# Peptides against a protein of PDB entry 6RO1: the designs that were tried, part 42

Target 1, 216 residues: chain A of PDB entry 6RO1
Amino acid sequence: LGKEIEEYIHKPKYCLPFLQPGRLVKVKNEGDDFGWGVVVNFSKKSNVKPNSGELDPLYVVEVLLRCSKESLKNSATEAAKPAKPDEKGEMQVVPVLVHLLSAISSVRLYIPKDLRPVDNRQSVLKSIQEVQKRFPDGIPLLDPIDDMGIQDQGLKKVIQKVEAFEHRMYSHPLHNDPNLETVYTLCEKKAQIAIDIKSAKRELKKARTVLQMDEL

## One batch from the design tools (peptide; made by RFdiffusion4, then SolubleMPNN)

Design b2_p13_3_s4 (from b2_p13_3, 8 letters changed)
Fold by OpenDDE base, seed 2:
Structure b2_p13_3_s4 (fold): chain B 216 residues (1-216), chain A 13 residues (1-13)
Amino acid sequence: as target 1 above (216 residues)
Amino acid sequence: MIKPKFIEIPPLP
């Protein structure tokens, strides 16, 4: 279910309009979870499929990610690795294939114009941490239907299955499946995130109105 | 054109 939604949202035809500079995105590469990063830029690369000669355009998103310092020493030849939980790490601009975007936030940050200085990159990490502090239940996601405008009937069926599963979970409190607690905590977080998005959209609309009133 | 909805958060001071 969550992975099936991910397969829709990471498609270039749906996500590219939302990959503006400062957009929060979650990056995952197989076993490597980078967590939340910030979009810097995106590019389209022409790729030719080796077996069909078909033009398969690769979309590369430059994402400011928290990387391990060890991976940065070999940055000319090695893929960046996520910072270990106990490591401070360093924020680096990493070229990421668009299909490695596991989530797209409704949040967009202001980013420094020059990301060459380490301090400017680390300031963005402080901004991500402040967003995480403002959203204790998790960083708010773009709604695939309401925000991203995905009209795919397959996605609508997946969402209906998620909603029906969530509703069955709430209506039948009697299956202590330990795998259900992890899905419940994710679904409660998602439902609470949807409420908190509605609240935070109201508060940020107020804060933007306050910032506009302080400029008057 | 679907205008991307986003919430702008200013940089921390």
Scores: peptide ipSAE 0.030, ipTM 0.659, DockQ to the pose 0.409
Fold by OpenDDE base, seed 5:
Structure b2_p13_3_s4 (fold): chain B 216 residues (1-216), chain A 13 residues (1-13)
Amino acid sequence: as target 1 above (216 residues)
Amino acid sequence: MIKPKFIEIPPLP
């Protein structure tokens, strides 16, 4: 279910309008979870498929990601690696293929105009951490239907199955299914994220009102 | 110090 939604949202036809500078995005690559980063820019690269001669446009998004300092020393030949949980890491601009975006947030940050200084890049990490602090249950996601306008019937069926599962899970008292725990931990994270998106949209609307009041 | 101002940018239609 979560992965099936990711297969829609990472498609360029749906996500590109939302990849503005400062958009929070989650990046994953082959077991490497970079967590939340910030979009800097995106580019369309012309790629020619070697076997068909067909132009397959590759979309590359430049994302500020928290990288391991060890991976940065080897960066001449190796892909950047995510910082360890306990590592401070370093924020780097990493070119990421758009299909490696696992999530897109409704949150957009102001980013420094010059990201060459390390301090400017690290200031963005502090901003991400402050967002995470304001959203303890998770950074709010764009709604694929309401926010991203995805009309795909496959996605609508996946969402309806999730909502119907959540509704059944809340309407059944806790008493009789031993297979609940593994599905519950994934759906509880997602339902908590959805409730928290709704509470967090309210708190962000309040915080926006407060930040506008502090500028008056 | 540029205070990180969070703007909820609603999805642009």
Scores: peptide ipSAE 0.030, ipTM 0.652, DockQ to the pose 0.084; fails the geometry check
Fold by OpenDDE base, seed 1:
Structure b2_p13_3_s4 (fold): chain B 216 residues (1-216), chain A 13 residues (1-13)
Amino acid sequence: as target 1 above (216 residues)
Amino acid sequence: MIKPKFIEIPPLP
């Protein structure tokens, strides 16, 4: 279910309008989870399929990601590796194929204009960590229907199945499994998170309106 | 054109 939603949101047709500088995105490459990074720039590369001559445009997004310091010392040919949980890491601009975006946030950060200094890149990590503190239940996602405007009937059916599954979980108090209380608390947290995201979006929009009134 | 929705978060002071 979550993975089926990811298959829609990472499609260039849907995500490209939302890949502005400062957008929070989650990057995953096979076994390598980089977690949350920040979009710096976007480029369309013309690629020609070698077997059909058809133009298959490659979409590359430059993302500030927390990388291991070891992966940065090894030559310009080795793929950047994610920082270990206990590692400080270093924020680096990494070119990422758009299909490797596992999530897109409704949050967009202000980023330094010059990301060449290490301190400017590391300041963005502090900003990500501050967003994570403001959203303890997780960084808010773009709504695929209401925010991204995806009209695909397959996606609507997936969402309806998720909602109907969540509703069936709430309507059947299945007896006394201690694992079920953890799933109920996670689902109630997730539903409360969705409400708290909507309220926090409204409060941040109000706070911006107040900040914009203090600058007038 | 669908206007992309986002929450702008200012840089930390």
Scores: peptide ipSAE 0.037, ipTM 0.654, DockQ to the pose 0.426
Fold by OpenDDE base, seed 4:
Structure b2_p13_3_s4 (fold): chain B 216 residues (1-216), chain A 13 residues (1-13)
Amino acid sequence: as target 1 above (216 residues)
Amino acid sequence: MIKPKFIEIPPLP
């Protein structure tokens, strides 16, 4: 379910408009979780499909990620590795294929114009950590429907299944109500209301975060 | 054109 949502979000047709400099994104690559990084830039690379000669454009996003110091030493020959939980790590600009984006935040940071100095890159890590402190329940995501405008019916069905599952987890087992259809329609309405409440709580949390930023 | 909603967080002072 969560992975099925990720498969829609990381599609270039949906995510590219949101990959502005300073956008918070999560990056995962083959078991390596880099966690939250910051978009620096993106590029469209012309690629040719090996079998058809058709243009298959690759989308590469440059993401400022917390990398291990060992990874930086080997960066000439090896893929970047995430910093261990116990290490400070170093923020490095890493070229990432767009399909490796596991999440896109509604948060956008101001980033230094010059990311060549280590201190400027590490300042962005401090900003990410501050955002994480402000959002103890997790960094807010872009809504795939309301914010990203994804109209795909498959995604809508996945979201409905997630919500129906969440509702069943929080509803004590009504093991014996013979009105399943009325409960399903009420669960769909209550799921829609829970979406609307979760959206409204996200908007309220957005407004509170903006207000809390204007108070600093 | 759907404008991306975002919260701009300034750098901490």
Scores: peptide ipSAE 0.042, ipTM 0.656, DockQ to the pose 0.452

Design b2_p13_4_s1 (from b2_p13_4, 5 letters changed)
Fold by OpenDDE base, seed 1:
Structure b2_p13_4_s1 (fold): chain B 216 residues (1-216), chain A 13 residues (1-13)
Amino acid sequence: as target 1 above (216 residues)
Amino acid sequence: SIKPKFIYVPLLK
């Protein structure tokens, strides 16, 4: 169900209006999870489908991502790889196809005007880490209906199924199975996270201003 | 406005 929601969110017709500089986004490419990064800019590239001659525009977003230092040494020949959990990594501006965005946050950060200096790029990582600290249950997501304005009936049905599933999980009396308690604690935590995300989104929506790290 | 020069890595596909 989460993947089904993702299939709507990463569509250019829905996400492009929200890809402003400083927007937090999550990037995943196949097995490579870069985690949370920051939008720098986006561009539309003309693409022609080779078989039909139809114009299929490609949307590329430049995202500041935490990359492994090893992958950057070979940046001329190899794609950037995500930093390992145990390494510091380096923040790099990576061109990403828009369909590789697995999540879009309601949070928009202030970013330095010049991202050429390493220190300026690393300052943005500190900003992401502070946001993560402020949201221990997870960085708040854009609501696909309330924030992104997606009216697709397929998405509404997916959301209704998620809500109905969550409600059924809460209405079942937990028998003393420690595995059930763990699942329910995870589900309660997930629902509390969803409520906290919705609350945090409402507060952030009231905050018309780009979150400046100096004010956090 | 001088467009900031970024360090580009290969396009993720």
Scores: peptide ipSAE 0.038, ipTM 0.524, DockQ to the pose 0.035
Fold by OpenDDE base, seed 5:
Parts: sequence; structure tokens; C-alpha cells
Structure b2_p13_4_s1 (fold): chain B 216 residues (1-216), chain A 13 residues (1-13)
Amino acid sequence: as target 1 above (216 residues)
Amino acid sequence: SIKPKFIYVPLLK
């Protein structure tokens, strides 16, 4: 169900309006999880399908990601690799295909105008970490229906199934269906994300109110 | 126009 939602949100027709500079996004490439990064820009690349000659535009988003220092030494020949959790890593602007975005946050950050200095890039990591501290249950996601305006009936059915499952979970705490544990772990992550989005939307409203009050 | 939510987080120097 998580992956099914991702298949909608990473589509250019839905996500491009939200890929403004400073948008928090998650990047995942197969086994490589970069976690949360920050959008710098995006570009449309012309791609021609080799067999049909059909124009299939590739959308590339430049994302500031925490990369391993080792991968950066080999960056001329090898793809960047995510920093290990225990490593400091280095923030680098990495060109990413839009379909590799696993999540899009409602949070946008101000970013330095010049990302050439390492210190400016690393300052963005500190800002991401500060956001993570403010949202201990997880960085708030864009709602695919309410925030992104996706009207796809397939997505609505997926969301309804998640909501119905969550409602059943809360209504029947004692049904240890063993198949529930795997779905529960995924749905608890999603429900926690949804509750965290709602709580984070409330805290955001409070923080925005506080920031507006501090500007007043 | 769908206005994405924006949170300003100051850059920690």
C-alpha cells in the first residue's frame, strides 16, 4: 500500500508543481536509501525511445543529498551512494530521476543561493536535522488528495483501504491476525505518517503562527 | 492553484 501510493506521487504530472527549490523529498534507488534531501531544481530532458522514436521526456530533479565521502571520490565513474547513519557524509547536489522520489514533504526550506561552498551545503543538512527534531514521528508528507490534488480513483481506493484497515485496527485491537503484523508495520508507518501529518499540520499551524508572531 | 505548504526553517549557521 505504501509502494502503491508512491507509484502515484512520483509521476511528473502530479509531483512537478511541488518540486520547488527547498522542498524536502525522500530519495530511494533500489537498495540505496538516501533519506530526506532538499530539491534544488528540476529539468526536463528530451529522451527518445530507441525502438519507437517516441519522445519520452525524462524529468531530472537535482536534490541535495547526504552522500558517503567514498562515493564522492569516485563520482566521475560511479553513482553517489548514501552516507551510512553513523557517518557524517557530505551534502551533494545529485541529479535524480523523478520516479526515484519515494516521498514529498509539505515542508520547504530556504536554501543558500550558492551551494558551491561545502559549508553552505552542510548547513542544509543541519536544517533537515532541525526539521526532524521538530517532527519526532516523521517529517510531514504532502497529502496526495488534499495537498497534491490527485483525482485518480485507484489512489482513492488505496487510501480508503488504508483508512478502513486503520479503523479496523483501532476497533479490534485483539485480533492478532498474523498477516496483520507485516501490514501493520507498513500501515503503522503510514498511519503514524498520517497522524504525524495531522499533528505536524497542527504543529506547523502553531509554528507558522509562532513564526508569524515572531515577525510581528 | 494548489499552494504547497511552506515552513520556514532558518538555516542553522
Scores: peptide ipSAE 0.033, ipTM 0.713, DockQ to the pose 0.429
Fold by OpenDDE base, seed 4:
Structure b2_p13_4_s1 (fold): chain B 216 residues (1-216), chain A 13 residues (1-13)
Amino acid sequence: as target 1 above (216 residues)
Amino acid sequence: SIKPKFIYVPLLK
């Protein structure tokens, strides 16, 4: 279900307006999880569909990612690899196809204007780590409906399924009570309360983020 | 130590 949501949010028609410099994004390429990186810029490349001759533009986002130093030595011939857990790694600007974005944050960082010096790139890693410390429950995500404005009915159905599944997981201790109908209405109310708690937690996280920014 | 600066970008409704 999480993967199904990702299939919507990484579509250029939805995500491009949010890919401003400094935006936190999560990058995953097959088995390689780079974790959280920072958008530097994006570009539209002309592409022609091989079968139809139709213009199918490719969108490439340059993302500052924590890479293994070993992979960077071979970066001319091999794709960058994520830093090992125990490795410090090196922050590198990596061109990434937009469909490899697994998450988009509501957080936007100030980034150095010159990313050529290693120290400037590594300073951004320190900034990401500070954001992660401030959000122990995870870096806040853009809401695909409320923030990204996605109106697709398929996505709404996926979200409803996720909410219903989450509710069933939390209701598992209560499965011995025969009043299933009251549980569904309580589920809708708890889902609404969970949405309201998620919205209130988002607003509280927003307020905390704003307050913590004013203290910086 | 350069304090990391980040902003929450509220979506302008």
Scores: peptide ipSAE 0.069, ipTM 0.725, DockQ to the pose 0.116; fails the geometry check
Fold by OpenDDE base, seed 3:
Structure b2_p13_4_s1 (fold): chain B 216 residues (1-216), chain A 13 residues (1-13)
Amino acid sequence: as target 1 above (216 residues)
Amino acid sequence: SIKPKFIYVPLLK
């Protein structure tokens, strides 16, 4: 169910309006989890499907990501790799296909105008880490319905199923269906996402109130 | 240290 929600969120028709410079996004490519990065820019590339001749536009988002230092040496020939947990890594602007966005935050950061200096890129990592410290339960996510305006009835049904499953699971602990662990993990992730969205909306409302107070 | 300005972009309804 969490994956089903991600399949809606990463669709260009839904996410592109939210890929403004400074938007926090989570990038995952198969086994490579880059974690949270910052959108720098996006571009539409014309792609022609080789077999059908149909125009299949590719959407590429340039994301400032924490990369391993080893991947920088091979950056001309190999794809960037995420920094290991134990390494500092280096912030690099990485072109990412939009479908590799696993999450989109409601948070936008101010980014330096010039990202060519390493220090400017590394300052953005410090800003991400400060955001993470402010949100110990996780960085605030965009609500797919309330924030992203996704009207897809399939998504609404998925959300309703998750909410109903969570409600049933909390009300009826006794059904040890072995498929319940997978569904439970997905529902817990979604409950956590919903709690995170609600908490995030509250914290954003608080942060907006604090920022409005600091601008006065 | 440039304090990250959290810009809550209100969704344009």
Scores: peptide ipSAE 0.028, ipTM 0.693, DockQ to the pose 0.078

Design b2_p13_4_s2 (from b2_p13_4, 5 letters changed)
Fold by OpenDDE base, seed 3:
Structure b2_p13_4_s2 (fold): chain B 216 residues (1-216), chain A 13 residues (1-13)
Amino acid sequence: as target 1 above (216 residues)
Amino acid sequence: MIKPKFIEVPLLK
């Protein structure tokens, strides 16, 4: 379910309008989790499919990511690797295929105009860490419907299944409880309260995103 | 299927 939502969000059709400079994005490549980085720029590259001659445009986003120091030494021959948890790492501008974006934040940072100095790149890491401290429950995501405007009926069905699954997860431990009706009504109220809290957290997030645009 | 490689766009040094 979460992965199915990601498959919609990372499609160029939906995400490209939100890949402005300073946008927080999460980058994951198979086993390599870079965590949160900042969009610097994006480009469309014309690619021709080798077997069909069809134009298959590749979308590349330049993302400022925390990389291992070893990746800096091998940057001419090897792909960048994420910094280890205990490593400081170094912020580098890494070209990322758009489908490797696992999440897109509602948060947009101001970035230095010149990212050539290491200190300017490392200042952005401090800004990401400050945003993470302000959001202990995690950095706020763009809403795929309300913020990204995705009208796809498949996504709406996935979200409805997630909401129904969340509702069922709260009801599943109770399939053997003789008080099933009382607990079902409490679970419906709790699910409605969780939807209302999620809605209120979305509204508070919209309000905080507006307020944080003024404080950053 | 082209494996999702980081396209070696030279790191902006």
Scores: peptide ipSAE 0.018, ipTM 0.491, DockQ to the pose 0.028
Fold by OpenDDE base, seed 1:
Structure b2_p13_4_s2 (fold): chain B 216 residues (1-216), chain A 13 residues (1-13)
Amino acid sequence: as target 1 above (216 residues)
Amino acid sequence: MIKPKFIEVPLLK
């Protein structure tokens, strides 16, 4: 459900109007969760699809992200990595493909005009941390319907399923159980395992389909 | 896939 919503919000036709300087966005790249960062700028890059020659424009957003200092030493050749939980890290401007935005906040911060000084970049981290303190249940998201104006009937059906799931979860007899966190963590682990099994089955099916095509 | 690289911060005009 959350991933299905993400598949709508990261589409350029929906998210580009909300990628103003200072917008809080969450960035994920494969296994690397950068967490919350701040939009600095965005650009449209020309891309040509392999084999079709069709122009497929790539949208790149420059996001101020908390990066590992180790990844900075090799920054000329290597991709930025997220700061470890135990490290201070360093705020860096990282070019991110728009489809790597996992969330967009309703919150927009003021950013320093000059982000070249480390102190100016680190001041933005303090501002993000202050927002996180103000929102203990999480940084508020843009509503995909009310804020982003997405009229897609597929998304409306996803939202209705989320609301119906949440209603069932809160109406469950275990909702007031002091062991709810343990039960919830076990249910989340079970749900994650079910997703991973479904993903692995899809990869296995793709691999079998490729093997069957090589036997033809 | 464009891997995130450090870009010199353009002056926000």
Scores: peptide ipSAE 0.015, ipTM 0.523, DockQ to the pose 0.033
Fold by OpenDDE base, seed 2:
Structure b2_p13_4_s2 (fold): chain B 216 residues (1-216), chain A 13 residues (1-13)
Amino acid sequence: as target 1 above (216 residues)
Amino acid sequence: MIKPKFIEVPLLK
């Protein structure tokens, strides 16, 4: 379910308008979890599908990520690796395919204009860590419907299923009520209430972030 | 054009 939402949000037609410089994004490549990074820029690369000859444009986002210093020694030839848990690491601008974005935040940071100095890159890590302190329950996400404007009925069904699942996890096991339709309508109403609660919690998190920014 | 919603956070020095 969460992965199914990810499959919508990482589509270029939906996410590109939100990939502005300073946008917080989460990057994951298979076993490599980089966590939260900051968008620097994005580019469209021409790609040709090997079997069809069709133009399949690749979207590459440059993301400032916390990388292992070991992986940076060979950065000309080897893919950057995430910093080990016990490693300080180094913030590096990494070219990332847009489909490797596992989350997009509502938060956008100011970033230094020159990211060549290590100190300027490490200052961005301090800013990410400060955002994480402000959001102990996790960095706020863009809403795929309300913030990103995704109208896809498949996504709406996935969200309804996630909310119905979240509700079933928090509601005691209602015994096998054989009326699947009443459970569906109640799951739709409860899904809508869970949407409204989740939306209200997101708006409260947004409001708290704005208020805490005015106090800084 | 969907205007992106974001919260700007200043760079910490």
Scores: peptide ipSAE 0.025, ipTM 0.577, DockQ to the pose 0.453; fails the geometry check
Fold by OpenDDE base, seed 4:
Structure b2_p13_4_s2 (fold): chain B 216 residues (1-216), chain A 13 residues (1-13)
Amino acid sequence: as target 1 above (216 residues)
Amino acid sequence: MIKPKFIEVPLLK
């Protein structure tokens, strides 16, 4: 359900009008969750579909993200990585494909005009952290229907299913519905599958790093 | 056109 909503929101036809400088966005690349970052700019790149020769424009959003300092050293050859939980990290402008946006906030921040100084980039991190403190239940999202104007009937059906699910989850006292255990088990299995995919990707990356060391 | 709620986070000087 949440992933199905994401599949609508990250479509260029819906999200591009909301990708103004200073917009808070959440970026997720496969197993790498960068969390909340700030839109700096976006660009349209000409792309040609390999199978049809049709112009399929790629949309790249420059997002100020909290990156690991270790990943920045290898930035010439490797994709940026999210900062570790206990790491301060460094805010860096990262070019991100629009389909990697997992969420778009209603919040828009002021950003410094010059993001070349590290201090200016780190000031934006302080601003994100201040927003997170103001919203303990989570940074507010754009409503896909009311704010983003998405008229897709598939999305409306997904939202109705989410609302009906949430209503069932809150209306049943936690103790007596055997379906609640099944749904918790499915949510836990989905969370576990996400952890297992993240672990398997970490193992594949370790294996690839070991393979690069064996080729030296 | 929903005006983004600009939370003017005061620039912590």
Scores: peptide ipSAE 0.021, ipTM 0.593, DockQ to the pose 0.251

Design b2_p13_4_s3 (from b2_p13_4, 5 letters changed)
Fold by OpenDDE base, seed 5:
Structure b2_p13_4_s3 (fold): chain B 216 residues (1-216), chain A 13 residues (1-13)
Amino acid sequence: as target 1 above (216 residues)
Amino acid sequence: SIKPKFIDVPLLK
């Protein structure tokens, strides 16, 4: 169900209006989870499919991502790799295909105008970490219907199934099903993320006011 | 190849 929602969110027709500079996004490429990064810019690249001649525009988003220092040494020939959890890493501007965005946050940060200095890029990591501290249950996501305005009936059905499943899980605590703990931990993380998105949207409205006040 | 605005790194695909 989460993956099905992602398949809608990462579509350019839905996500591009929200890819403003400073938007928090989560980037994942196969086995490489970069976690949360910050949008710097996006561009449209004309791509012509060689077999059909059809214009298939590629959308590339430049994202500040925490990268492994080892991968940066080979940056001329190899794609950036995510920093290990225990590694400090380095924030780099990485060009990312839009379909690799696994999540889009309601949070938008102020970013330095010049991201060439390492210190300016690392300051953004501190800002991400501060946001994560403010949201212990996870960084708040854009609501695909209410915030992103997605009208697709397939997505609405997926969301309704999630809500109905969550409601059933809370209404019927099946105390005795051992498989429930693994599903509960994933669904409690999602449901807690959803409840926390609603409370966090209220707190983010307050915290956005505070972050604007601390930079004043 | 699209070059990043600030740092020249390969496109993540």
Scores: peptide ipSAE 0.014, ipTM 0.536, DockQ to the pose 0.031
Fold by OpenDDE base, seed 4:
Structure b2_p13_4_s3 (fold): chain B 216 residues (1-216), chain A 13 residues (1-13)
Amino acid sequence: as target 1 above (216 residues)
Amino acid sequence: SIKPKFIDVPLLK
């Protein structure tokens, strides 16, 4: 279900408006998980579909990512690799195809104007780590419906399934009460309350994100 | 508008 949501959010028609400089994004390429990085910019590249000759534009986002030392050595010839858990790594600006964005945060960081100096890039890593400390339950995500404005009915159905699943997980301790109808209405109300709590937690996360960004 | 300067690296695909 999480993967199904990702299939919507990484579409250029939805995500491009949110790829402003400083936006936190997760980058994943097959087995390579870079974790959270920071958007530097994006570009549209002309591409032609091989079979139809139709224009199929490629969208490339430059993301500041924590890369392995090996990626630094081979940066001219090889694709960047994520830093290993046991290494410090180095922040590097990596051009990433937009479909490799696995998540988009509501958080935007200030980034240095010049990212050529290593110290400037590493300062952004410190900022990411500070954000992660402030959000122990995970960095807040953009809501695909309320924040990103995605109106796709398929996505709405996926979200409803996730919410129903979450609700069932939380309602399991209460299933010892014989009044099933009250539980279903309480489940719908609690699903609505969970949506409202998720919305309120999102508003609280937004408010906290704004407050925390002012403190950064 | 912040205009960052970048390092040229291979495209991640």
Scores: peptide ipSAE 0.009, ipTM 0.590, DockQ to the pose 0.047
Fold by OpenDDE base, seed 3:
Structure b2_p13_4_s3 (fold): chain B 216 residues (1-216), chain A 13 residues (1-13)
Amino acid sequence: as target 1 above (216 residues)
Amino acid sequence: SIKPKFIDVPLLK
């Protein structure tokens, strides 16, 4: 279900308006999880499909990512690799296809104008780490409906399924409990509280995103 | 099938 939502949000028609410099994004390429990085810029590249001659535009976002030191040595010939958990790594500007964005944050950071100095790039890592400390439950995501304005009925159905699944996960251990009705009412209250907590977290996130834009 | 490739664009150093 999370992957199904990802299939919507990483589409250029939905995400491009939110890929401003300083936007926090999560980058994942198959087994390579780079975690959270910062958008530097994006570009549209013309791609011609070899078999159809049709123009299929490629969207490339330059993202400041924490890379392994080995990636620095092989950067001319090999794709960047994420830093290992135990490795310090180095922040590098990496060109990323837009469909490799696994998440887009509501948080936008100030970035240095000159990212050529390593110290300027590493300062951004410190800022990401500070944001992560402020959000122990995870960095705030853009809401695909409320923030990104996605009107796709398929996405609305996915979200409804996620909400129903979350509700069922809370109710499923209790399907064999004879107090099912009391649990259903508690689960409806808890689901409503979870919706209210999600809405309150969205409002608090909107308010904090506005406040953090002033404090960062 | 556009394989999710990092575009073979060198890392901006």
Scores: peptide ipSAE 0.015, ipTM 0.540, DockQ to the pose 0.028
Fold by OpenDDE base, seed 2:
Structure b2_p13_4_s3 (fold): chain B 216 residues (1-216), chain A 13 residues (1-13)
Amino acid sequence: as target 1 above (216 residues)
Amino acid sequence: SIKPKFIDVPLLK
């Protein structure tokens, strides 16, 4: 169910209006989880489908991500890799296909105008870490319906299923079904996304207040 | 608005 929501939110027609500089986004490529990064900009590239000759526009978002130093040495030829858990890593601007955005936050940060200096890039990591401290239950997500304005009935059905599952999970402790763990892990991620969206809407009302309070 | 100069790195895909 979380993946089903992801399939909506990463569509360019829905997410592009929210990919402003400073927007927090989560990037995942197959097994590579970069975690939370910050949008720098986005671009539309013309792509031609090899089989049909149809123009399939590629949307590339430049995201400041925490990368392994090893991957940066070969950055001319090799794709950036996420920093290992025990590694400090380095914040790097990485071009990312928009469909690799696994989450979009309601939080938007101020970013340095010049991201060439390592210190300026690393300052953004400190800002992400500060946001994570402010949100111990997770960085607040954009609501796909209320914030992103997605009108798709398929998404509404997915959200209703999540809410119904959450309600059933709280009302009926189905403790004993082992197949529930896999569905629970996916639905807990989605229920956690929906709870995180609801809690994050409450916390975002607070966090807009907090980000405004740090400017006072 | 100074466009952030991006480091030329391979596209994540």
Scores: peptide ipSAE 0.015, ipTM 0.574, DockQ to the pose 0.037

